# Designs tried in a protein design run: peptides against a protein of PDB entry 3ESW. Part 233

Target 1, 322 residues: chain A of PDB entry 3ESW
Amino acid sequence: NNIDFDSIAKMLLIKYKDFILSKFKKAAPVENIRFQNLVHTNQFAQGVLGQSQHLCTVYDNPSWHSIVLETLDLDLIYKNVDKEFAKDGHAEGENIYTDYLVKELLRYFKQDFFKWCNKPDCNHCGQNTSENMTPLGSQGPNGEESKFNCGTVEIYKCNRCGNITRFPRYNDPIKLLETRKGRCGEWCNLFTLILKSFGLDVRYVWNREDHVWCEYFSNFLNRWVHVDSCEQSFDQPYIYSINWNKKMSYCIAFGKDGVVDVSKRYILQNELPRDQIKEEDLKFLCQFITKRLRYSLNDDEIYQLACRDEQEQIELIRGKTQ

## One batch from the design tools (peptide; made by RFdiffusion4, then SolubleMPNN)

Design b2_p27_2_s3 (from b2_p27_2, 14 letters changed)
Fold by OpenDDE base, seed 5:
Structure b2_p27_2_s3 (fold): chain B 322 residues (1-322), chain A 27 residues (1-27)
Amino acid sequence: as target 1 above (322 residues)
Amino acid sequence: NKKEEEYKKKKEIVKMLLEKIKKLEEE
């Protein structure tokens, strides 16, 4: 009897799919209790949960996407992407087009659109006066600033004219389309929205040691790719640990479909103590939040995402052995 | 109106970009 290996393979794949899907069923009561206890007793866990409630969903706003696309110079962006794609893209496959798009968006954002702000210019003296600005501290937002999700306002005094200049730290990315300046927080916030506005799979990466960046899921590379708008960096996860010699403890990625500890991708040396939470509890927390984010997805979507997650975990393990 | 023409042009570009991206995601 010729063993129908194809039929067996299909049956095994079905069983495997069912097994994977079983992991994404409604959480058991014991898991809910563990989750509740963890977020109530561990401050780091509570912080991760709080960030997930914002960062995983805030960028999925069609109205914001429309505003972004209307604001950007799409003619320039499209022209540049098409130009680069025409050189090499056809030989490597059409999926590389999105990589060229992200690279152009990085260029456009840093070179043409957004500005780094160490200190603001004096509102009275005008452009290129930041050198004359002395920090006086930070305060809460005023009534106007509060309309744009402003948490803090940095206050500066001009040494030349003596006037006060306010630098509100806006968390509203639509306001950032107007102000077009900030530090790593504002850069990453708006750039995450920009990438999302093109329909791309994007995660916001939070580093405990006061830096933030993005990850983009490249269909061409079939993996998550490091993207830092501040550095105009694509696929350079080593820049923090190696180039900056930065000491880091945690890097957590927040996306619509999950929360993932991506520390292994970025912390290559000078690892700080991971003492904020037990490793098993962090793993559980990220998995639990991820499961919750996927509750509305169909079985095929859940399966595809689970396969992608497994590939990422394999990548993260192998990266330590190279 | 120059603004309306610019807006129409941007909409067409957006549509083309989204169609390209969608095609690449389905492949």
Scores: peptide ipSAE 0.008, ipTM 0.371, DockQ to the pose 0.012
Fold by OpenDDE base, seed 2:
Order: sequence, then C-alpha cells, then structure tokens
Structure b2_p27_2_s3 (fold): chain B 322 residues (1-322), chain A 27 residues (1-27)
Amino acid sequence: as target 1 above (322 residues)
Amino acid sequence: NKKEEEYKKKKEIVKMLLEKIKKLEEE
C-alpha cells in the first residue's frame, strides 16, 4: 500500500500550524497569574520585562529611520558595498548583498562615524586631551542633558586647565548621531537603530556581565548573526567566551517580534552560575513576552516567526554556529 | 533512484512533523 506521504505531510502541516497558532492566542488566565507573580517576585524577571518594554519597540520609529538615513554617507556606504559585492561575484544570490551591507555598516560606523570614549577630551583644551582627564564621579543630568534621555553624566576634571568636562550618557540615539561618541551602550544603541533604518530584522542583545551587541537576521545565512559594532564583528559569537575569556551567565536578545535567551550562542565556556531565575521561569517569561509582542500579527506572520524560532532553538541546541 | 530518494525525504519530513506535534502536545 503506497502510503501517500504527501497527503499525510499536508495534514500534519495543517495540524502543526493550528497548534502553533493556538499557542499564540490570548494567554490563559493561569499564565497571566504566573507572569504577574514572576515579575513581582523576581528582580531579574522584572529587569527583562522592563528592557523589553523599551528595546522591543523603541527602534521601530520611521522618523528616526529617516534622520539616520539623512545623516549617514549613503553614497560612500553603497559604493563600498557594491565594490565588495562585485569582488565575490553575483553567484551567491541577492540575499548576500545584505550581509555585505551590514559588514560595511560595521566598518563605516567604527572607522568613519563613531568614536570610542573611555574618557572625554577636555572641552577647553580640545582634541586628544583625554589623557589629562580625571574622573570625579557621576551625577544626574542638567536641564539640557535631560532632554535627550540622559540618566547619568560622568564628570571629569582636566589636570592641565582645571576645567570640568561633562560626559552625559545619552540614551537618545538621535542625540548620539550628533555626539558620535560613547561606550558599548551608546555604540550598540545607535548601531541597532542604524541597522533598523535599513529595514533589517535586528535584535538588541543584553549580557548581564556588562556588554551589549546586536543580532541581525541574515536571509542569506537563514539565521540570526552576531553583530558587534564596537568590535566591527560579524558572525563571531565566540569572541566573548573564547577571545576575551569572558565569564557570562545570561545573554538576552530583544527584538520587535520577541525576547529570546541566546546565552547558548555566546556562552561557550566559563559559564557563571545562572542563579537569578529558574530556567523554567526564564523560558516562560521570554515566551510570554514574545506572545504579547506578536498579539497583533496575523496567523501567517505568527506561523512564519514560530518556524524561525524553532530553527533558532535547534541551532542553539546543536551549537552549529561554530 | 530519484523517486526512491524523494519518497525517503517525504517519509523523513512526515516523521519529523509527527515528532514535533507529539512534543508540542506533551507541553
């Protein structure tokens, strides 16, 4: 009896789709109670929720995208992308062009656009005077700084002229287009917006151990790709654990379509204790937030994203990013 | 040979889908 595997596969695909869609329906009352209890009783869960409320939506601003595209040297960027794309030939298809774009944006951002600021230059003495700066501590923003979502201002005194220089830690990425300097936070914040401005699927990755980076969904590679603007790094998730020998406990990715524990992608060795939340509770939390973020999507969008999520989970389990 | 390979691939897809559905029903 020739088993019609095509008919069986179709029926199973329908059943699978319906089942997936059922999981993304409105949360059951029990899940809502569990969620509320978790975020009220667990500080780490509350932190993840708080970050999701900002990071999952803040970059989806068309006005900001326009400002970014008007600010960047698009002619230079696309010239360089076209040049590199032409070298490797068109044989790998159009989807690889976006990978070249992201690589050029990494180059452009680090080399031509943004600056690392360990210490600011003295506002009075001018350029290349950071070596003369002594940290005095941090304070709240002044009235002008507060306009740009500034939580903290680092204060420095110049050893040469004695003047005070303020280094406000702006969270407004549009202000960062002007200041063009910062540390990992400012770099990742603005670079996430830049990638989003090109219409890319991007996540902001928060590491508990004081680092942040991006992930970009490559249509060519058909997976989430590590992107670190500070390091000009593309698809090198191992750099933290292996190259830096960094100890880490949690890496959480925040995107418009979901929150995902991506720790397995980046924590390859020197794993710190994951004692901030129960693993089951973290899994539940990420799924619950993801479900909320997708609530307004249609069935086809939900299904496509669920398929992508499953592929990512398989990747994370198999360690295939090596 | 091509038909047999296609048949094997289809069988594997069905098996994978069944396993996925089973896991989802157990959650």
Scores: peptide ipSAE 0.029, ipTM 0.577, DockQ to the pose 0.798
Fold by OpenDDE base, seed 1:
Structure b2_p27_2_s3 (fold): chain B 322 residues (1-322), chain A 27 residues (1-27)
Amino acid sequence: as target 1 above (322 residues)
Amino acid sequence: NKKEEEYKKKKEIVKMLLEKIKKLEEE
């Protein structure tokens, strides 16, 4: 009797789908207890939860997307994307075009739009005076600065004129569209919003060792792609561990559809001790938060995302980011 | 034979799926 392997395969796929969907059902009481205990007893877990409550949702703001799109030179951006797309002679569809868009946004953001600020220029002496600035420390925001989600203001004294210049560390990405300057935090914050404003699947990656970047889900490459606005970097996850020889312990990605430990993508050497949480507890935490973020999704959406997650996990285990 | 190769491929797919499901059920 010819075994109908097609029928068997279909049955197995159905069983697999049902199994995957079963993992995303409402958390059992025991899981809720475990989660609450973990967040209550582990500071790192509490930090991850706190970040997820902000980073997973804050960029899903249609009003912000509109403001971004109105602020950027879209004509220039699309002109450049079209130009680069045409050079490569790709007959490939809309999916590869998005990769070119992200690459152009990286270029545009770094070269034309935003500025790195180690030290501010002196408000009195004008442009190119940052070399004369001495840090005096940090303080809380004033009444005006507090309007723009500012937690800290760096204070600088000009060695030339003696005047004080304030450098507010704004967390409001809309304010950053005006100020157009900052460090890795401001760069990543605004750039994450920019990518989201184009309707892209984006994650904010937090590194415990004081750096942040993005990941973009490329439909063309069918994977998450490293994106660092500060470095104008696309698909170069190795730059931190290899090029910078940076020591790292944790990289956590925060997106609307989940929280994922992406440390294996970026920590290729010089790994610092992962002593902030048990590995099993971190895995549980990320899965639990991810599950909560997906509670409102339908079965097809859940299944598609779960398939994506599985592919990513396979990639991370195999070390095949290239 | 093209049919035999197709049959072998289908068999391998089913085997992989079974192994995957088994692994998932053990987790």
Scores: peptide ipSAE 0.024, ipTM 0.426, DockQ to the pose 0.727
Fold by OpenDDE base, seed 3:
Structure b2_p27_2_s3 (fold): chain B 322 residues (1-322), chain A 27 residues (1-27)
Amino acid sequence: as target 1 above (322 residues)
Amino acid sequence: NKKEEEYKKKKEIVKMLLEKIKKLEEE
């Protein structure tokens, strides 16, 4: 009796798929109670939930994608991508093209498009006058600034002319296409939207210790890849812990398909106490939010994402990016 | 170590499954 190993394998795969899918069913009442209690009693959990409600969905806006693509020099971008891809990309397969695209977008964004703003230039004295600016503090937005999702405005006085310059911290990424300046928050916000506008799988990574960056899912590498627009960095998750010697406690990735604790990818040394939430509760929270984000997906999409999640968890446990 | 080998094997399995799913979708 020739055991049809292929038939058995197919049957086992079906059963495994069904088992995985069963984990993504609507949360049981007990899980809902646990979730509600956690977000009401733990401030960190409430913060993660609040961020997920914004960051997991805000960048999935087709109208914004169109505005981005109309604003960028696509001819220059694709010319540069094609040039680099033509050198060796064909030998590695077509999936590597997207990695070249992300690398070019990093270059283009930092070198040609966006500017770091530690202090604004004086509105009266003009360009390259930031050295003359003294901070006076922060205040709420005015009526015009409030139109662009501005939470705070930094106020500066020019030491040369005495005039006041306002630096609104805009959270509207479309406004950032106009202003083309900011710090890590503005950089990451707009760059996340840019990557999304090219149809890429992107997550926004929040670090509790006042930094933010992206992750891109590379089909070529078959993993999440660190992307920092401020640093023009691709696949260098070590830069914070090792190069900057930064102390960190939490790194949380927010994407349309899930919320993931990615701390193990980035916190390689100088780990700060993780005392804001119990580890089991954080794991539960991220999984619970992730399940909610996937409720509208079909079985095949859920299964593919679950396989990707499993691969990522294996990578995070090993502490080795392959 | 034995743990690393186990994780490597699991990664390979996941990779193969994802590739198989992709092929089935193209068909």
Scores: peptide ipSAE 0.006, ipTM 0.352, DockQ to the pose 0.052

Design b2_p27_2_s4 (from b2_p27_2, 14 letters changed)
Fold by OpenDDE base, seed 1:
Structure b2_p27_2_s4 (fold): chain B 322 residues (1-322), chain A 27 residues (1-27)
Amino acid sequence: as target 1 above (322 residues)
Amino acid sequence: SEKEKEYEKKKKIVEMLQKKIKKLEEE
């Protein structure tokens, strides 16, 4: 009797789908209690939750997307994408085009649009005067700066003219479209919004050791891709651990569809102690937040995302970017 | 034969799915 493996496979796929969907059902009372206790007792967990409440949703703003698209030189961007796409002779379809788009956005953002600001120029002396600036410390925002979600203002004194220059650390990405300068925080914040404005699946990656970057889900590569706007880097997750020899403990990715510990992708050597939370509790926390973010999704969306999650977990365990 | 290769491929898929389901049921 020829075993109908197609029929068996179909039945097993249904069973598998149902099982996966069962994991994303509404949290049991016991899970809610565990979650509440964890965020109440563990500061790191509370921090992850707080970040998720902001970073997972803030960039899903259609009005911001419109402002971004109106501000960027789209003609230049698409011209460059088309040019690079044409060079490679790829008949490989629409999915690879998005990778070229992200690469061009990295180029455009770093080279044409945004500026690194270690120290501001003197407001009185003008351009290229940052060398004359001495930090005096930080203070709270004034009334004008407070309009743009500014928590801290760095204060600098010009050694040449003696005047004070303020460098507000704006968290409003729309204000950053105007100021067009900052450090890793401002770069990542605005660049995350830019990628989102093109309808891309993007995560904000927070590293505990004072760096931040993005991940983009490439439909062509069928995986999450490292994206660092500061470095104009695409698919180079090793740059921190290997090139910078950076010591790191945690990398957490925040997206609209979930929160994921991506430390294994980026921490390849010189791992710092992971002593802020138990590994089991961190896993639980990320899964719990992810479930909450997916509560409004239909079964097919949940299943597709769960399949993506499984592939990512396999990748992270194998240490192979496939 | 191509049919045998297809059969073995389908068999492997079933075996993989069975292993995945079993692993999920044990978690």
Scores: peptide ipSAE 0.037, ipTM 0.610, DockQ to the pose 0.747
Fold by OpenDDE base, seed 3:
Structure b2_p27_2_s4 (fold): chain B 322 residues (1-322), chain A 27 residues (1-27)
Amino acid sequence: as target 1 above (322 residues)
Amino acid sequence: SEKEKEYEKKKKIVEMLQKKIKKLEEE
């Protein structure tokens, strides 16, 4: 009796798919209670939930994508991408083109489009006057600044002319297309939107120790890739722990399809105490939010994402980006 | 390590499954 191994394999695959899908069903009442208790009793959990409610959905705005694409020099971008892609003679296939696109977007954004703003230039003295600026503190937004999701305005006095310059910390990425300046928050916010505008799978990574960056899912590499617009960095997750010798405790990735603790990708040394939440509770929280984000997806989408999640977890445990 | 070998096996399985799913969607 020739064991039809193909039939058995198909049957096992179906059973496996069903098993995976069963994990993404609507949360049991006990899980809902655990979730509610966790977010009400743990400040870190509440913070992760609050961030997920914004970061997991805000960048999935087609109107914003159109505005971004209309604002960028697409001709220059694609010309440069095509030039770099042509050098490799298409040997790596079409999927690598997207990696070239992300690399060019990193170049374009840092070199041609956006500016780092440690201190603003003086509104009166003009360009390259930031060295003359003294911080006076921070205040709330005025009526105009409040239109662009501004939570804080940094106030500076010019040592040369004595005038006050306001540096509003805008959270509206469309306003950042106009201002074209900021720190890591503004850079990451707008760059996340830019990547999303090209139809890419992107996550926003929040680090508890005051840094933020992106991850892009490369179809060529078949993994999440570190992307930092401030550093023009592609696939260099080690730069924080090794190059900067940064001490870190938590890195949380926020995307439309899930919330993931990615700390193991970035915290390679100088690990700070992870004392804000129990590891089991953080794992539960991220999984619970991820399940909720996937409730509207079909079975095939859920299964594909679950396979991707499993691959990522394997990579994170090994500490090797393959 | 034994754990590393187990993880490598799981990765290969997931990669194979993803390729199979993609082929089935294109048919």
Scores: peptide ipSAE 0.007, ipTM 0.317, DockQ to the pose 0.053; fails the geometry check
Fold by OpenDDE base, seed 2:
Structure b2_p27_2_s4 (fold): chain B 322 residues (1-322), chain A 27 residues (1-27)
Amino acid sequence: as target 1 above (322 residues)
Amino acid sequence: SEKEKEYEKKKKIVEMLQKKIKKLEEE
């Protein structure tokens, strides 16, 4: 009897697909109760949920994508990408071109477009006056600043002229296209939107110890790639733990298709106590939010994402991105 | 480690299944 290996493989594949899809079915009543109890009793869980409600969906705005693409020097960007792509002569096809695009966007954003603002320049004295600025504290936004999703305004006094300069911490990324300055929060916020505007699969990574960055899904590398706009960094997840010797406890990635604990990618040494939530409860929380984000997807999309998730989990356990 | 070998086997299975699905979608 010629074993029809193709028929067996098809049957096994169907059974495997059905098994994977069964994991993404609507949450059981008991899971809903567990979720509600967790977010009401654990402050860290409530924070992760709150961030997911914003970060997982806010960047999926076609109107914002158009404004971004109209604001960037696309001719310069694509000219530089084409130039670097042509040098390497790689027959590796269209997928590697996107990696060159992300690398050029990192260069362009840091060198040509956006500015680091530790202290603002004095509005009265003009450019290169930030050294003369003394912090007075923070206050709420005024009527104009409040239009651009501003929660906090840092206040500075000029030591030279005595005038007050306001540094509003805008959360509206469209306002950041105008102001073109900020710290890690503003950099990551706008750069996440920029990458999304090119149709890329992007996650926002929140670190509990006051840093934020991106991840991009490279089709060429077939994995999530670390991207830090502040550092002009591509595929260097070790920079925080090793180069900065930063102590960290949690790194959580927020994307349109899921919420993932990516701490194992970035916390290589100097791990702080993970005491904000039980590991089992954090795993449950991320999986539960991820299931909710995927409820409108078809079976094929769910299956492809589940395969990607499994590959990422294997990568994170092995600790080898190379 | 034995654990690494098990994960490598799982990865190969997933990659094989993905290739098979893509082939089935083209048929």
Scores: peptide ipSAE 0.027, ipTM 0.487, DockQ to the pose 0.056
Fold by OpenDDE base, seed 5:
Structure b2_p27_2_s4 (fold): chain B 322 residues (1-322), chain A 27 residues (1-27)
Amino acid sequence: as target 1 above (322 residues)
Amino acid sequence: SEKEKEYEKKKKIVEMLQKKIKKLEEE
C-alpha cells in the first residue's frame, strides 16, 4: 500500500494547527483567577499589566501615523534607502529593503531630527546654554503641559540670567514631533511611533534598570531585531551587557500582538537577581496578556503568530548555548 | 509639484507595505 505521505503530512499539520489554536481559546476560569490574584498580589505583575494596557495599543493610531509621515522628510529618507538598496539589496531579495529603511530611520532620527537633552537650554539665553543650567527638582505639569500627557516637569535655573526653564517630560509622541528633544523615554516613544507609521511590526522593550528601546520584526532576517534610537543601533543586543557592562534583571517587550520576556536576548552577563516575580508566574502573565491581545484575530493569524513565537523561543534558548 | 512629491512618497510607502503583506500571505 503506497503510503500517501502527503495526505499524512496534511493531516498532521491540521492537527498541529488545531492544537495551537486550542491554546488561544478563552481562558479557563482557573487561569482568570490565577491572573487576578497575581496582578493583585505582585507589584511587578501589576506594573507589567499596566504597561501592556498602554504600550501594546497606543501606537496603533492611524491619525498619528499620518501626522508622523507628514512631519518626516520622506524624500530624503527614501532617497537614502534607495541609494543603499541599489548597491547590494537586489541580490538578497526585496525583503532587505525594510532593513535598510529601519537603518536610515535610525540615522535620520538621531542625526537630522531629534536631540538628546541632558539639560535644557535656557529659554532666555538661547542655544548652547545648557551648561549654565542647575536642576532645582521636579514638579507636576501646568495646565498647558497637562494637555500633552505630561507626568513630570524638570525645573532648571540659569546660573547666568537667573531665569527658570521648564523641561516637561511629555508622553504624547505627537508633542515630541514638535519639541524634538528628550532622553531615552522620549526617544524610544517617538521612534516606536515612527516605525509603526511605516506599517512595521514593532515592540517597545522596557528594562527594569531605567532604559528602553525597540524591537523590529525583520522579514529579511525572519526574527526580532534589536533597535535603539538613542544609540543608532540595529541588531546589537549585546551593547548593554557587554559594551556598557550594564547590570540588568528584566527586559520585557510590549507589542500589539503580545508581551514577551526578552531578557535572554539582552542580559548576557552581570545578571541581577530576578526576585520580583516567580519565573513561572512571569511566563504565565506574559502568555495570558498575549492571549488577550489576540482574542480578535482569526485562526490563521493566531497560528502564524504562534509559529513566530515558537521560533523566537528557540532563538532565545540557542543564544544561551553559544 | 509639491502634490507630485507627496504622491511619490505615499506610493513608496504603499509599495513597501504591499511587499510586506504579500510575504506574510505566502508564509
Scores: peptide ipSAE 0.019, ipTM 0.470, DockQ to the pose 0.015

